Peptides against a protein of PDB entry 3H8D. Designs and how they scored, part 186

Target 1, 122 residues: chain A of PDB entry 3H8D
Amino acid sequence: DMKRQQRFFRIPFIRPADQYKDPQNKKKGWWYAHFDGPWIARQMELHPDKPPILLVAGKDDMEMCELNLEETGLTRKRGAEILPRQFEEIWERCGGIQYLQSAIESRQARPTYATAMLQNLL

## One batch from the design tools (peptide; made by RFdiffusion4, then SolubleMPNN)

Design b2_p26_6_s3 (from b2_p26_6, 7 letters changed)
Fold by OpenDDE base, seed 2:
Structure b2_p26_6_s3 (fold): chain B 122 residues (1-122), chain C 122 residues (1-122), chain A 26 residues (1-26)
Amino acid sequence: as target 1 above (122 residues)
Amino acid sequence: as target 1 above (122 residues)
Amino acid sequence: SLLEFAEELDSFDEEEMQELYERLKA
């Protein structure tokens, strides 16, 4: 159902190895999510010391957030929600378009708002 | 036309008197805008040293941004756009609901998305 | 204050966000 609300979120994280370091030595990563209605459609992680992780529903289900949007508590966390473009800009820079396209072509992607939007552009 | 896109923006400002002070002595204010399509519907300003300023279209036209959204360059300024709730939360806290309501009742407010939403809540 | 409140809207509590991250990754 294409009437589902699209919502985007971002939260910072500290690498497990940096948890006990001085604040100045803690490098932040960023966790991003796109929810198509209650379920996650895309996830990405920006890491300070490794390539970005890109995940799409269907292909990467076992690596993605299993909680529905309400269960995450993200909607109740001030500052966590971001504009669509704030997600898409990073997604594009990380090669997300090609990643999702390949997942569609290989028939690994579950249809989402993201797959529909990409297919309309192509 | 209720199909107009609603977009919200925030930019910091430094008081003219603080422009030449050391960074630690500069108190920031915040300028907020709600655009109903190309035209501003609501504006608010948070000041460190005076009460917030609330402005609504129709009533406060001469004090509000006269530029259409495209002319402002806000859409091209990274980090200027904010979520609706980031505007509304401050608006509500500043007494914006009562301010807009009074403007509607006095027939000073120009109909906007904001006036329509408020009227639907009352 | 209103200014403090506005500034807090974009801030993150490190501990709370870390816990949230761990929950989302689990």
Scores: peptide ipSAE 0.319, ipTM 0.756, DockQ to the pose 0.702
Fold by OpenDDE base, seed 1:
Structure b2_p26_6_s3 (fold): chain B 122 residues (1-122), chain C 122 residues (1-122), chain A 26 residues (1-26)
Amino acid sequence: as target 1 above (122 residues)
Amino acid sequence: as target 1 above (122 residues)
Amino acid sequence: SLLEFAEELDSFDEEEMQELYERLKA
């Protein structure tokens, strides 16, 4: 359903190992999410010490946020919402296009706005 | 025309008097713009040392950005674009609703997405 | 102030965000 609102969010996080360190030693990661209506379509995590994590609905459901958008509370957190481009730029840099494409080709991806957009480009 | 894309931007500015000061003494202001399609609909300036400036199309044309959106280059400046809510929250806090309403009532406001939205609320 | 408010719009409360993050990963 292409009528659903596409919303993007980003929040920082600190690694568990750094939670009790001095502020200067706390390396921030970033958690990103794309919601296609109430449901998450893509998730991405930038870690300071390991490769980025890319997740797509259907394929990675068990590793993705299980909460619907309203349940997350992200819509009520100032600064959490970001522009589509702010998500897509990072997604692209992390190889998200290829990742999602592979998920589509393997029939692992659940159809979302993201899959539809990619299929329109290919 | 309600079909035009509404885009919002924010860029910092430094007071001329502070341009040559040490960074710690440079007070930043913020320049905000709402574009209704290619044309500016609202402009807002947050200054560190004076009241905010609110400007609406039709009334304040001579004080507003005279460039169309493409001419501004804002679409090509990373970090310049902001979410609608990021504009509206400041706009509301600055009394923008009342300002625009007054401009409409005085027949000074050019019809824009902003005027239409306000008229839908009233 | 308005400037402070504007600056806060782009800021995160780290503690609150960390709690949110943990909730989102559950």
Scores: peptide ipSAE 0.318, ipTM 0.755, DockQ to the pose 0.695; fails the geometry check
Fold by OpenDDE base, seed 3:
Structure b2_p26_6_s3 (fold): chain B 122 residues (1-122), chain C 122 residues (1-122), chain A 26 residues (1-26)
Amino acid sequence: as target 1 above (122 residues)
Amino acid sequence: as target 1 above (122 residues)
Amino acid sequence: SLLEFAEELDSFDEEEMQELYERLKA
């Protein structure tokens, strides 16, 4: 439903192995989420030392955030919310279009704003 | 018209007096703009050494950006666009509500999304 | 100050964000 609000969030993280290192030796990753209304539609993680992780609702439910938007507290965390393009640019660079397309074609993707938009472009 | 897209932008600036100083001695200000569709509705400037500047369409046209949104190039400048709340929080803290209210009451403010929203709250 | 507040809008508290990440990740 195009009437649902699309909201995007980003949070930095430090790798577990870097937690006790000096600040200069802590490499940041980035956790991204796209919420289609109250429910997550896409999730993405940028890691400093491994390929990005791409996740789409329906296909990757068990690997994605299980909390609804309100439960996450992301809306109450200043600096966490980002513009749609700030998510999409990274998503595209990480091969997210192809990933989501494959999930749609395999009938693994749950219908979301993201699937609808992609289907409008193909 | 509530159907127009509301877009917000922020750009840092360095004071003219600091242009040739060492980087650590350059104090940043911030220039903010709210566009109601193609046209600017509000402008705001944070300065390191003077009070903030608040400007509203209709009242302050001669002191505001004269370019339409597309002409500004802001939509093409990575990192310039910000979330509505990133503008509004500063606007509110700078007394923007009172400033716009006064402009409305004096019939100096051009009707914009901002004036409409304020009138809905009062 | 206003400038400090403006800067905070784009800043992250590392510890708080790390805790949030740990809660949100699967």
Scores: peptide ipSAE 0.321, ipTM 0.755, DockQ to the pose 0.705
Fold by OpenDDE base, seed 4:
Structure b2_p26_6_s3 (fold): chain B 122 residues (1-122), chain C 122 residues (1-122), chain A 26 residues (1-26)
Amino acid sequence: as target 1 above (122 residues)
Amino acid sequence: as target 1 above (122 residues)
Amino acid sequence: SLLEFAEELDSFDEEEMQELYERLKA
């Protein structure tokens, strides 16, 4: 269970409205994901012009990536995988701890490595 | 023993002769390290103008970083830490498997996570 | 070269990444 491999990924994106603009006018966002084994546990999006989006398994399933890790192709995209701390540092700065905690307390969060780690921290 | 944290790092370097040249004339190299717990297990250097340098603990101690992981400050340098695969892909392409194997066979290699992994592979 | 390969590990192609993002986004 807790022996599942934890893997983290980040990819950049350009807002749809900026896709055809000159490079200097394209504002870059970042898409993040935490996979607990084959399944996504947390997702996060950083946008240049709106608040960060935080998503956790169980609560936000309909808004999260529905592909398993292998189907995403992220493991095959060099540069996409990041260290756990690279994810967690941003997650914490975006209020992810509180967000996940609230999801646990409201019984909306599916048990994952992330929920287990948080419960060990508190 | 094998529960020691494995951490990998990469930092760029400029050749001493290029230090004061214009940016376009500076050829960048890369310094890599694998730490098995607090101690370096493998080191690698990529150079633009000479063959890669491969170093393994036990055999090449005199040519490797003699600072423990904490003393290096690498853990505190953002962007220096890399994923295991980012190290291993380059290591493999440089002939690191054969180099480490030869060091084991000649009884020059100090036992590390790297030697253990190789012995499991063969 | 080895250096080029090493540098590619941290590089992103904008078009490829955009396509990937659109695929992964629910």
Scores: peptide ipSAE 0.321, ipTM 0.758, DockQ to the pose 0.671

Design b2_p26_6_s4 (from b2_p26_6, 11 letters changed)
Fold by OpenDDE base, seed 4:
Structure b2_p26_6_s4 (fold): chain B 122 residues (1-122), chain C 122 residues (1-122), chain A 26 residues (1-26)
Amino acid sequence: as target 1 above (122 residues)
Amino acid sequence: as target 1 above (122 residues)
Amino acid sequence: SLLDFAERLDDFDEKEAQELYERLTS
């Protein structure tokens, strides 16, 4: 249970509309994921020209990655895995704590390592 | 005990003789460290023009970093911390498994997370 | 070389990353 491995990943992306533009005109975004064991607990997207997207398990299941960790292939993509703090630092700056807290209070959040950590923080 | 946090770090270095050379002539090496809690368990150096250096706690204490993790400042140096696999992959390629095993067999190695992991591997 | 390998561990192909992103967000 709480012994599940916590793993974090980040990959860059180019907006579909910028795919065929010159490199200097390709604005890069970043996709982040936190996996609590095999299942995603949090997802986050940083976009160059729109607000960050924050997603938490239970509340945002329909918008989050539906693949389990193994199915994603992220563990086999060198450079994709990041340290917990590399995720959390961005998560916090994007208002992730408040977002997750709100999801917990509204009973929309599925219990995860992230929800447990937040409960200890508060 | 075995609940100690395992943390890994990597920092680049330039050979002293190359310090004042043009950038293209500065051959870069890499310094790696594995900390088992506050204390270093393994150290490794990749050099451009000599064999890699492998060091394990107990056996190589006199050659390893003598500072505890907090004293090193590595935790405060952005980009220095790396994932376990980023360390282990290089460690393995450098013959680290055999090196540590030999140190254990000769009773030179101090018990660490690394020695424990190796015992489980064998 | 070993150094080259070590340096590439933190790198990835942008095209591959883009394809991965598309797969994960489909």
Scores: peptide ipSAE 0.372, ipTM 0.773, DockQ to the pose 0.796
Fold by OpenDDE base, seed 1:
Structure b2_p26_6_s4 (fold): chain B 122 residues (1-122), chain C 122 residues (1-122), chain A 26 residues (1-26)
Amino acid sequence: as target 1 above (122 residues)
Amino acid sequence: as target 1 above (122 residues)
Amino acid sequence: SLLDFAERLDDFDEKEAQELYERLTS
């Protein structure tokens, strides 16, 4: 359903190994999510010490957030919501377009707003 | 037209008196704008040394940005665009609801998305 | 102050953010 609200979120995280270190030694990562209505469509994680993780619904369900949008509490966390472009810029830089395209081509991707947008672009 | 895109922006400014001071002595203000389609509907300015300024279309046209959205270049300024709630939270804290309501009641406000939203709220 | 509020709108509390992250990734 293309009428569903598209909402994007980002939160910082500290890797487990750094949780008990001094602040200067804590390297932040960033967790991103795109929700197509109540359900996550894309997830992205920027880690300080490893390549970014890109995840798309259908293909990566087992690795993605299992909570619906309301359950996440993200809508109630000030500063968590971001503009679509703030997500897309990072997504693009991480190779997200190619990743999602590949998932579509392999028929692993569940249709979402993101898949529809990509199909419109190509 | 309630179908027009609502976009919100924020940019910092330094007061003229502080322009040539050391960074630690520069007190930042914030300029906010709500565009209802191409035209500004609300403008808000947070100053470090005086009360916030609230402006609404129709009433305060002479004090508001005279450029349409495209002319402002705000859409091309990274970090300038903000979420609706990021505008509204400040607007509300500044008494914007009351200000706009008063402008509507005095028939000074031009109908905008903002006036429509307020009328729906009241 | 209002300015302080505006400046802190997008700030994260580290502990809260971490707890949220853990919840989202559990």
Scores: peptide ipSAE 0.374, ipTM 0.774, DockQ to the pose 0.746
Fold by OpenDDE base, seed 2:
Structure b2_p26_6_s4 (fold): chain B 122 residues (1-122), chain C 122 residues (1-122), chain A 26 residues (1-26)
Amino acid sequence: as target 1 above (122 residues)
Amino acid sequence: as target 1 above (122 residues)
Amino acid sequence: SLLDFAERLDDFDEKEAQELYERLTS
């Protein structure tokens, strides 16, 4: 239910192709996650060389983190957790509202805190 | 009541004496605040040249931020808001638990979310 | 020091971050 704790995380990553390059030639991306209780509700990736990737539960399950929150280790990694707004600001700028809305309308989205919040806004 | 939103903030400060020094000679401190709804509940200051300062509502009102949260502009300053644990980790390391507990026991502390949480822990 | 601790709270080690990313996206 909607009493589940909402937690948000962000980690940096280096593209596999840049892994062995000099530091100045490494382009950093950012991986974001919204967990609705133990399970991921939304995932987002900022890439230096391609459009952002947006993923929502139900629609994109096969592409999203399959680990529950505890299994990720994110809660034990200092600096990984972020404020809700730090996620939402990027989500909105990436077109996440429209993406999630479309997933809801097409009946592809699994109900989450995110779907509930969006449906309450519209 | 305890339904008030708890929000935490951190901002850096430079000592007045260092204000006009070269960047390498400026010692940075950190100012922390916990707001229980619109009003500050705890304040904390990390200084490069003296012990940390701990302040709790009721006991230290005359030394604490007198502005309500909205008046501070902290909610509109990007990067100022922090997670609860980012405050609590420093608070604990500075002896904040004992400080607040002592204030409660001496009847100097005004009841806040912080006092309630501590009393529930003990 | 306390200041050092506070300043490092949000630091992320690149190697650890990369390993975590690989774990999350495997």
Scores: peptide ipSAE 0.373, ipTM 0.772, DockQ to the pose 0.778
Fold by OpenDDE base, seed 3:
Structure b2_p26_6_s4 (fold): chain B 122 residues (1-122), chain C 122 residues (1-122), chain A 26 residues (1-26)
Amino acid sequence: as target 1 above (122 residues)
Amino acid sequence: as target 1 above (122 residues)
Amino acid sequence: SLLDFAERLDDFDEKEAQELYERLTS
């Protein structure tokens, strides 16, 4: 449903191993989420020392945030919300298009705004 | 027209007097714009050493950006676009509600998304 | 100041951010 509000969020995180290090030695990761209405459509994690993690609804439900948008509290966290392009630019650079395409082709992807947009592009 | 896309932008500026100073001595201001479709609806400037400037379409046309959205190049400037809340929070803090209200009451404000939303609130 | 407020609007407190991350990834 293209009428659902698309909202994007990003929060930083510090690796558990870096929690007690000096600030200058803490390497920051970034957690991203795309919500299609109340439900998560895509999730992405950038780590300082390993490949990015790409997750799409339907395929990766067990690895994605289990909370709906309101439950996450992200809408109430100042600075967490980002523009669509801020998500999409990273998503593309991480190979998200191909990842989601593969999920669609394998019939693992749950239909979302993201799947619809990709299918419109291809 | 509530169907027009509402887009918000922010860019920093350095005071002319600070241009040649060391970075640590450059006080940064912020220029804000709200575009209701292709046309600017509100403009706001935060200065390090003087009160904020609030401008609304119709009333302050001669002091506002004269370029339509595409002409500004803001849509192509990475990092310039901001979320609505990032504009509105500052706008409210600067007394923008009262300023726009006064412009509406004096019949100086051009109808925009901003005027419509304010009139819905009052 | 307004400038300070504007500059800090998007800043994350490290502790709060970490707690949020942990909650979202639990």
Scores: peptide ipSAE 0.373, ipTM 0.773, DockQ to the pose 0.737

Design b2_p26_7_s1 (from b2_p26_7, 11 letters changed)
Fold by OpenDDE base, seed 1:
Structure b2_p26_7_s1 (fold): chain B 122 residues (1-122), chain C 122 residues (1-122), chain A 26 residues (1-26)
Amino acid sequence: as target 1 above (122 residues)
Amino acid sequence: as target 1 above (122 residues)
Amino acid sequence: SAAAKRLEEMLERAEKEGLFPETVPP
């Protein structure tokens, strides 16, 4: 249902190794999520010291958030929600289009707003 | 087509009467727009000294932005784009739900994402 | 569950570190 609300979120995180360091020595990562209605469609993690992690519904369910949007509490975290383009810009830079395309082609991707948009684009 | 991208924007404006006043004496208003794909679906104006102006596609076309989204340049104006909830919160406070509902009932509203969402809510 | 726990931990840490704005009640 394309009527489902598309919502995007971002939260910062500190690497485990930096937890006890001074603030200036803590390199910040970013966790991103795209929710297609109540369920996550895409997840992305930017790390300061390793390649981005890209995850898509269907293919990567075991690694993605299984909580529905409300259960995450993200909607109650002021500043967590981001604009679609803020997600997509990073997604594109990280090779997300190709990643999702591959997941579709391999029949691993669950149909979502993201898959629909990509298929419309191709 | 519910696949159309829903984008929301907000820009400040200064009242004509305040144009030549000192900055501290210029009361700021806010212009809001909801675009359903390339075309405006809802427009809203917050004024410091008069009631909000609410406008919906179909009913208020003559008073609304006639430019398509790209023509407005809003997508290129840093800080102009806002989250859906940032628009909806103000829309609701200003009586936008009732306004749009009345426009639908009077057959004045053009079908948009906004009308669809309202009809789903009712 | 692992992913959920990770998210929760990340949120908690972000708030603790002051990296994330204060939450809003529902």
Scores: peptide ipSAE 0.151, ipTM 0.630, DockQ to the pose 0.354
Fold by OpenDDE base, seed 4:
Formats: sequence, C-alpha cells, structure tokens
Structure b2_p26_7_s1 (fold): chain B 122 residues (1-122), chain C 122 residues (1-122), chain A 26 residues (1-26)
Amino acid sequence: as target 1 above (122 residues)
Amino acid sequence: as target 1 above (122 residues)
Amino acid sequence: SAAAKRLEEMLERAEKEGLFPETVPP
C-alpha cells in the first residue's frame, strides 16, 4: 500500500578512532535512512574519508537496519527527521538512482516505495 | 495514485492592516499547505488575533490555493517546506481531523491523500 | 544484529554529544 508514510532520518556519527580526540579533530559522518512505513527501504552512509555507502532493501538486508521504525527510536529523536528532498539530494549525488535501478534489474530489490517511484520515472 | 509525493509548506504572512506599521507592530500569521502531488489537499491559516482557518480540497476550493505546486514557487522558497508532522501537529490542534471527517461525511471533500489516510484511521 | 547495534551506538553517541538536545519520551 503506497499510502504508507515515507519518513526520512539522518544521524551524525563520529568515527571510533576520533572518539577520544578533541572536538576539532572529530570528523563527522552521516547515517541516513528512508522508511517506507515501518520498514527501511533505503540506507545511506556518508563518511568523511571513504566512499559513500548505499543500501537498498532486499539486496542489502543483512547490512541494513532490521528494526522497524518504532523500534529504532528515531521518531523520538528531535532533529533526526529530515525532509524527503534532504535525503534524495544526497542519494542522487551518490549515484543512488543507478544503484537502485541495478538492484531492480538484477531482481535483488524488494518492492518498496523507492522502487515504485523509480519505476515511475524510468 | 497514492504514490504521489506529499509535501508540506509553511509561510508567514502579515495582516494587510499591519503592512505599513513598524515591524514591532506587525503581527505575523502562518499559512500552511499540504500538497498531494501537484495539487493542494489541505490548507490552514493561523492568525494572531482570530480563530484558525481550516480548508480541505473539494469543500473549500474557492478559498484555497488554485495554483499547482510548481506554480506556487513554494518548492523554490528556502525554508518554506516543512515536515509532515509539523503540519499535522497544528492540523490536529486546530481540529482538522474533525473538520476533514465532516467534509467526508457530507460528501464535500475531494478524494486526496488526506481523506484516504483519515479513512485508514477511522 | 550488527546493524541494529550500530544504530543504537550512533544514537547514544549523538545524544551524549548533545546533537539531540530534546528527546521525546516514548
């Protein structure tokens, strides 16, 4: 049911190696999630010193959050929720469209809002 | 098609009577819009000195924005877009659920994402 | 899982660093 609410979240993280450094020496990464209703559809990670990571449901389930949205507590973290475009802009810049497309073509992607939207565009 | 993107916007407005007053004497209201794809589904207005106004597509078309989303330029106004919950919280506080429900029951509401979601809850 | 644990750790760290100054109770 495409009536499911699409919600997007972003969390900053600091590399383990930088945890005990002075704040000025802590490089931040960003963890992103797109939830299609209660379940994650896409995940993305921006790192300060390595390539971004893109993950899509079905293909990358073992590497993605298995918690439902409520279980994550993200909805209760003020400032974690972001606008769809704030996710999509980064997703696009990282090659997410191609990544998801490839997952669909290889039949690895689980149907989600994201897959449906992409298929509407292609 | 419930795959349509749901987007929410908020912009401040100043009362016409206050337009030529000093800034300290200009009371701001807030204009809210929910777009179900390209077309407005709900509109809401918070006023500094009178009751809020709630409007739903179908019932209140003549009082609502007739421009499609792109025509409004809202997508290009920095800071105008808000999270769904930022709209819904105010909508709920103003009695929007009851207002929309009544519009559905009276068969005045045009089917939108908003009507569908409400029917999912009731 | 490892993914869930990682998320929890990130959240805890973010909270500790004041990145979520006001957390809404469940």
Scores: peptide ipSAE 0.151, ipTM 0.635, DockQ to the pose 0.286; fails the geometry check
Fold by OpenDDE base, seed 5:
Structure b2_p26_7_s1 (fold): chain B 122 residues (1-122), chain C 122 residues (1-122), chain A 26 residues (1-26)
Amino acid sequence: as target 1 above (122 residues)
Amino acid sequence: as target 1 above (122 residues)
Amino acid sequence: SAAAKRLEEMLERAEKEGLFPETVPP
């Protein structure tokens, strides 16, 4: 049902190698998630030292969160929830549209709000 | 179409009577809006000196924003856009659920994402 | 499970290092 609530989250992370460095020497990465209702639809990771990682439901399930939104505890993490555009802007910059489109065309993507929106866009 | 993007905004306002007072003596109100796609679905006003105002599409069109979202310029106002829950939490506290429900039952509410969600809730 | 564990670890570490505001208690 496309009436499901769309919610977006972002959390920072530090590389393991930087864990014990002084704060000024820690490079930060970012983990992003889009939840279509209770289930994750898209995931994205920005790393300071390697290319971004893009993941879409159906294709990348094994690398994505299998917990429903409530189980993740993200809704209880102050400052974790972000606006849709804060996700989409990064998603687009990282080539997310093309990635999801390819997953749809190869029949690897599970239908989500994201796939529906993309199909409306094209 | 319930696939439309839901966006929420909040901006402060000062009472006309306080307009020329010193900053410390200006009481701030808050104007809230929910846009269901390009059109406003709900509006809410918090005042420092009177009860909150709740408005829903169809019933209160004459008191609500008549501009589409892009025409409002809200998307270009830094800090104006808020999370859905930041709107809903205040909406609920102000009796918005009951207000919208009454508007639906009296056949005054225009169908929106908000009316659809409420009907799923009940 | 691996993905869930990773998320949990990231959240825990982020909180410990003060990378984002304090969480709301469950």
Scores: peptide ipSAE 0.151, ipTM 0.634, DockQ to the pose 0.341
Fold by OpenDDE base, seed 3:
Structure b2_p26_7_s1 (fold): chain B 122 residues (1-122), chain C 122 residues (1-122), chain A 26 residues (1-26)
Amino acid sequence: as target 1 above (122 residues)
Amino acid sequence: as target 1 above (122 residues)
Amino acid sequence: SAAAKRLEEMLERAEKEGLFPETVPP
């Protein structure tokens, strides 16, 4: 049901190599998740020194978070939840539209809010 | 279509009587809006010195914002957009569930995302 | 899984670095 709650989250991370450096030398990455109801629909990672990682449900299940939203604890981390556009702007910039489209066309994508929205736009 | 984008906004307001007072004497209110796609579904006003005002589409159209979302300019006001739960927590506290339910039962509420969600919960 | 562990590690590090305000209990 497309009435399911769409929720988006972002958490920063410091790469292990920078963990014990001075604050000015810690390069920050970002982990993003889109939950379609209780289940993850899209995941994205921005790294300071390598290409973005894009993951979509169905295709990339083995690499994505398998926990339901409540199990992640993300809803209890103040500041982790972000607005939809805060996710989508980065998703678009990283080539997420093309990535998801390709996953749909190859029959690898599990139907989600994200797949439905994309198919409505095309 | 329940795939429509649900967006929530909050803006502060100062009551006219306090407009020209010193900053410490200006009591701040809050205006809230829920847009179901381009059209407002719910509106709420928190006042410093009177009861909350709750408004739902269909029943209260003459008292609600008549502009579509783009016409309001809310999407271009930095900090105006809020998370769904930031709206819903206040809505629940102000008796919005009962207000919307009564509007549905009296056949005054226009069908929106909000009416559909409430009917799913009941 | 590795993905779940990765998330947990990231959350712990973020909290340790003070990148989040106070969290609420479940």
Scores: peptide ipSAE 0.152, ipTM 0.630, DockQ to the pose 0.331

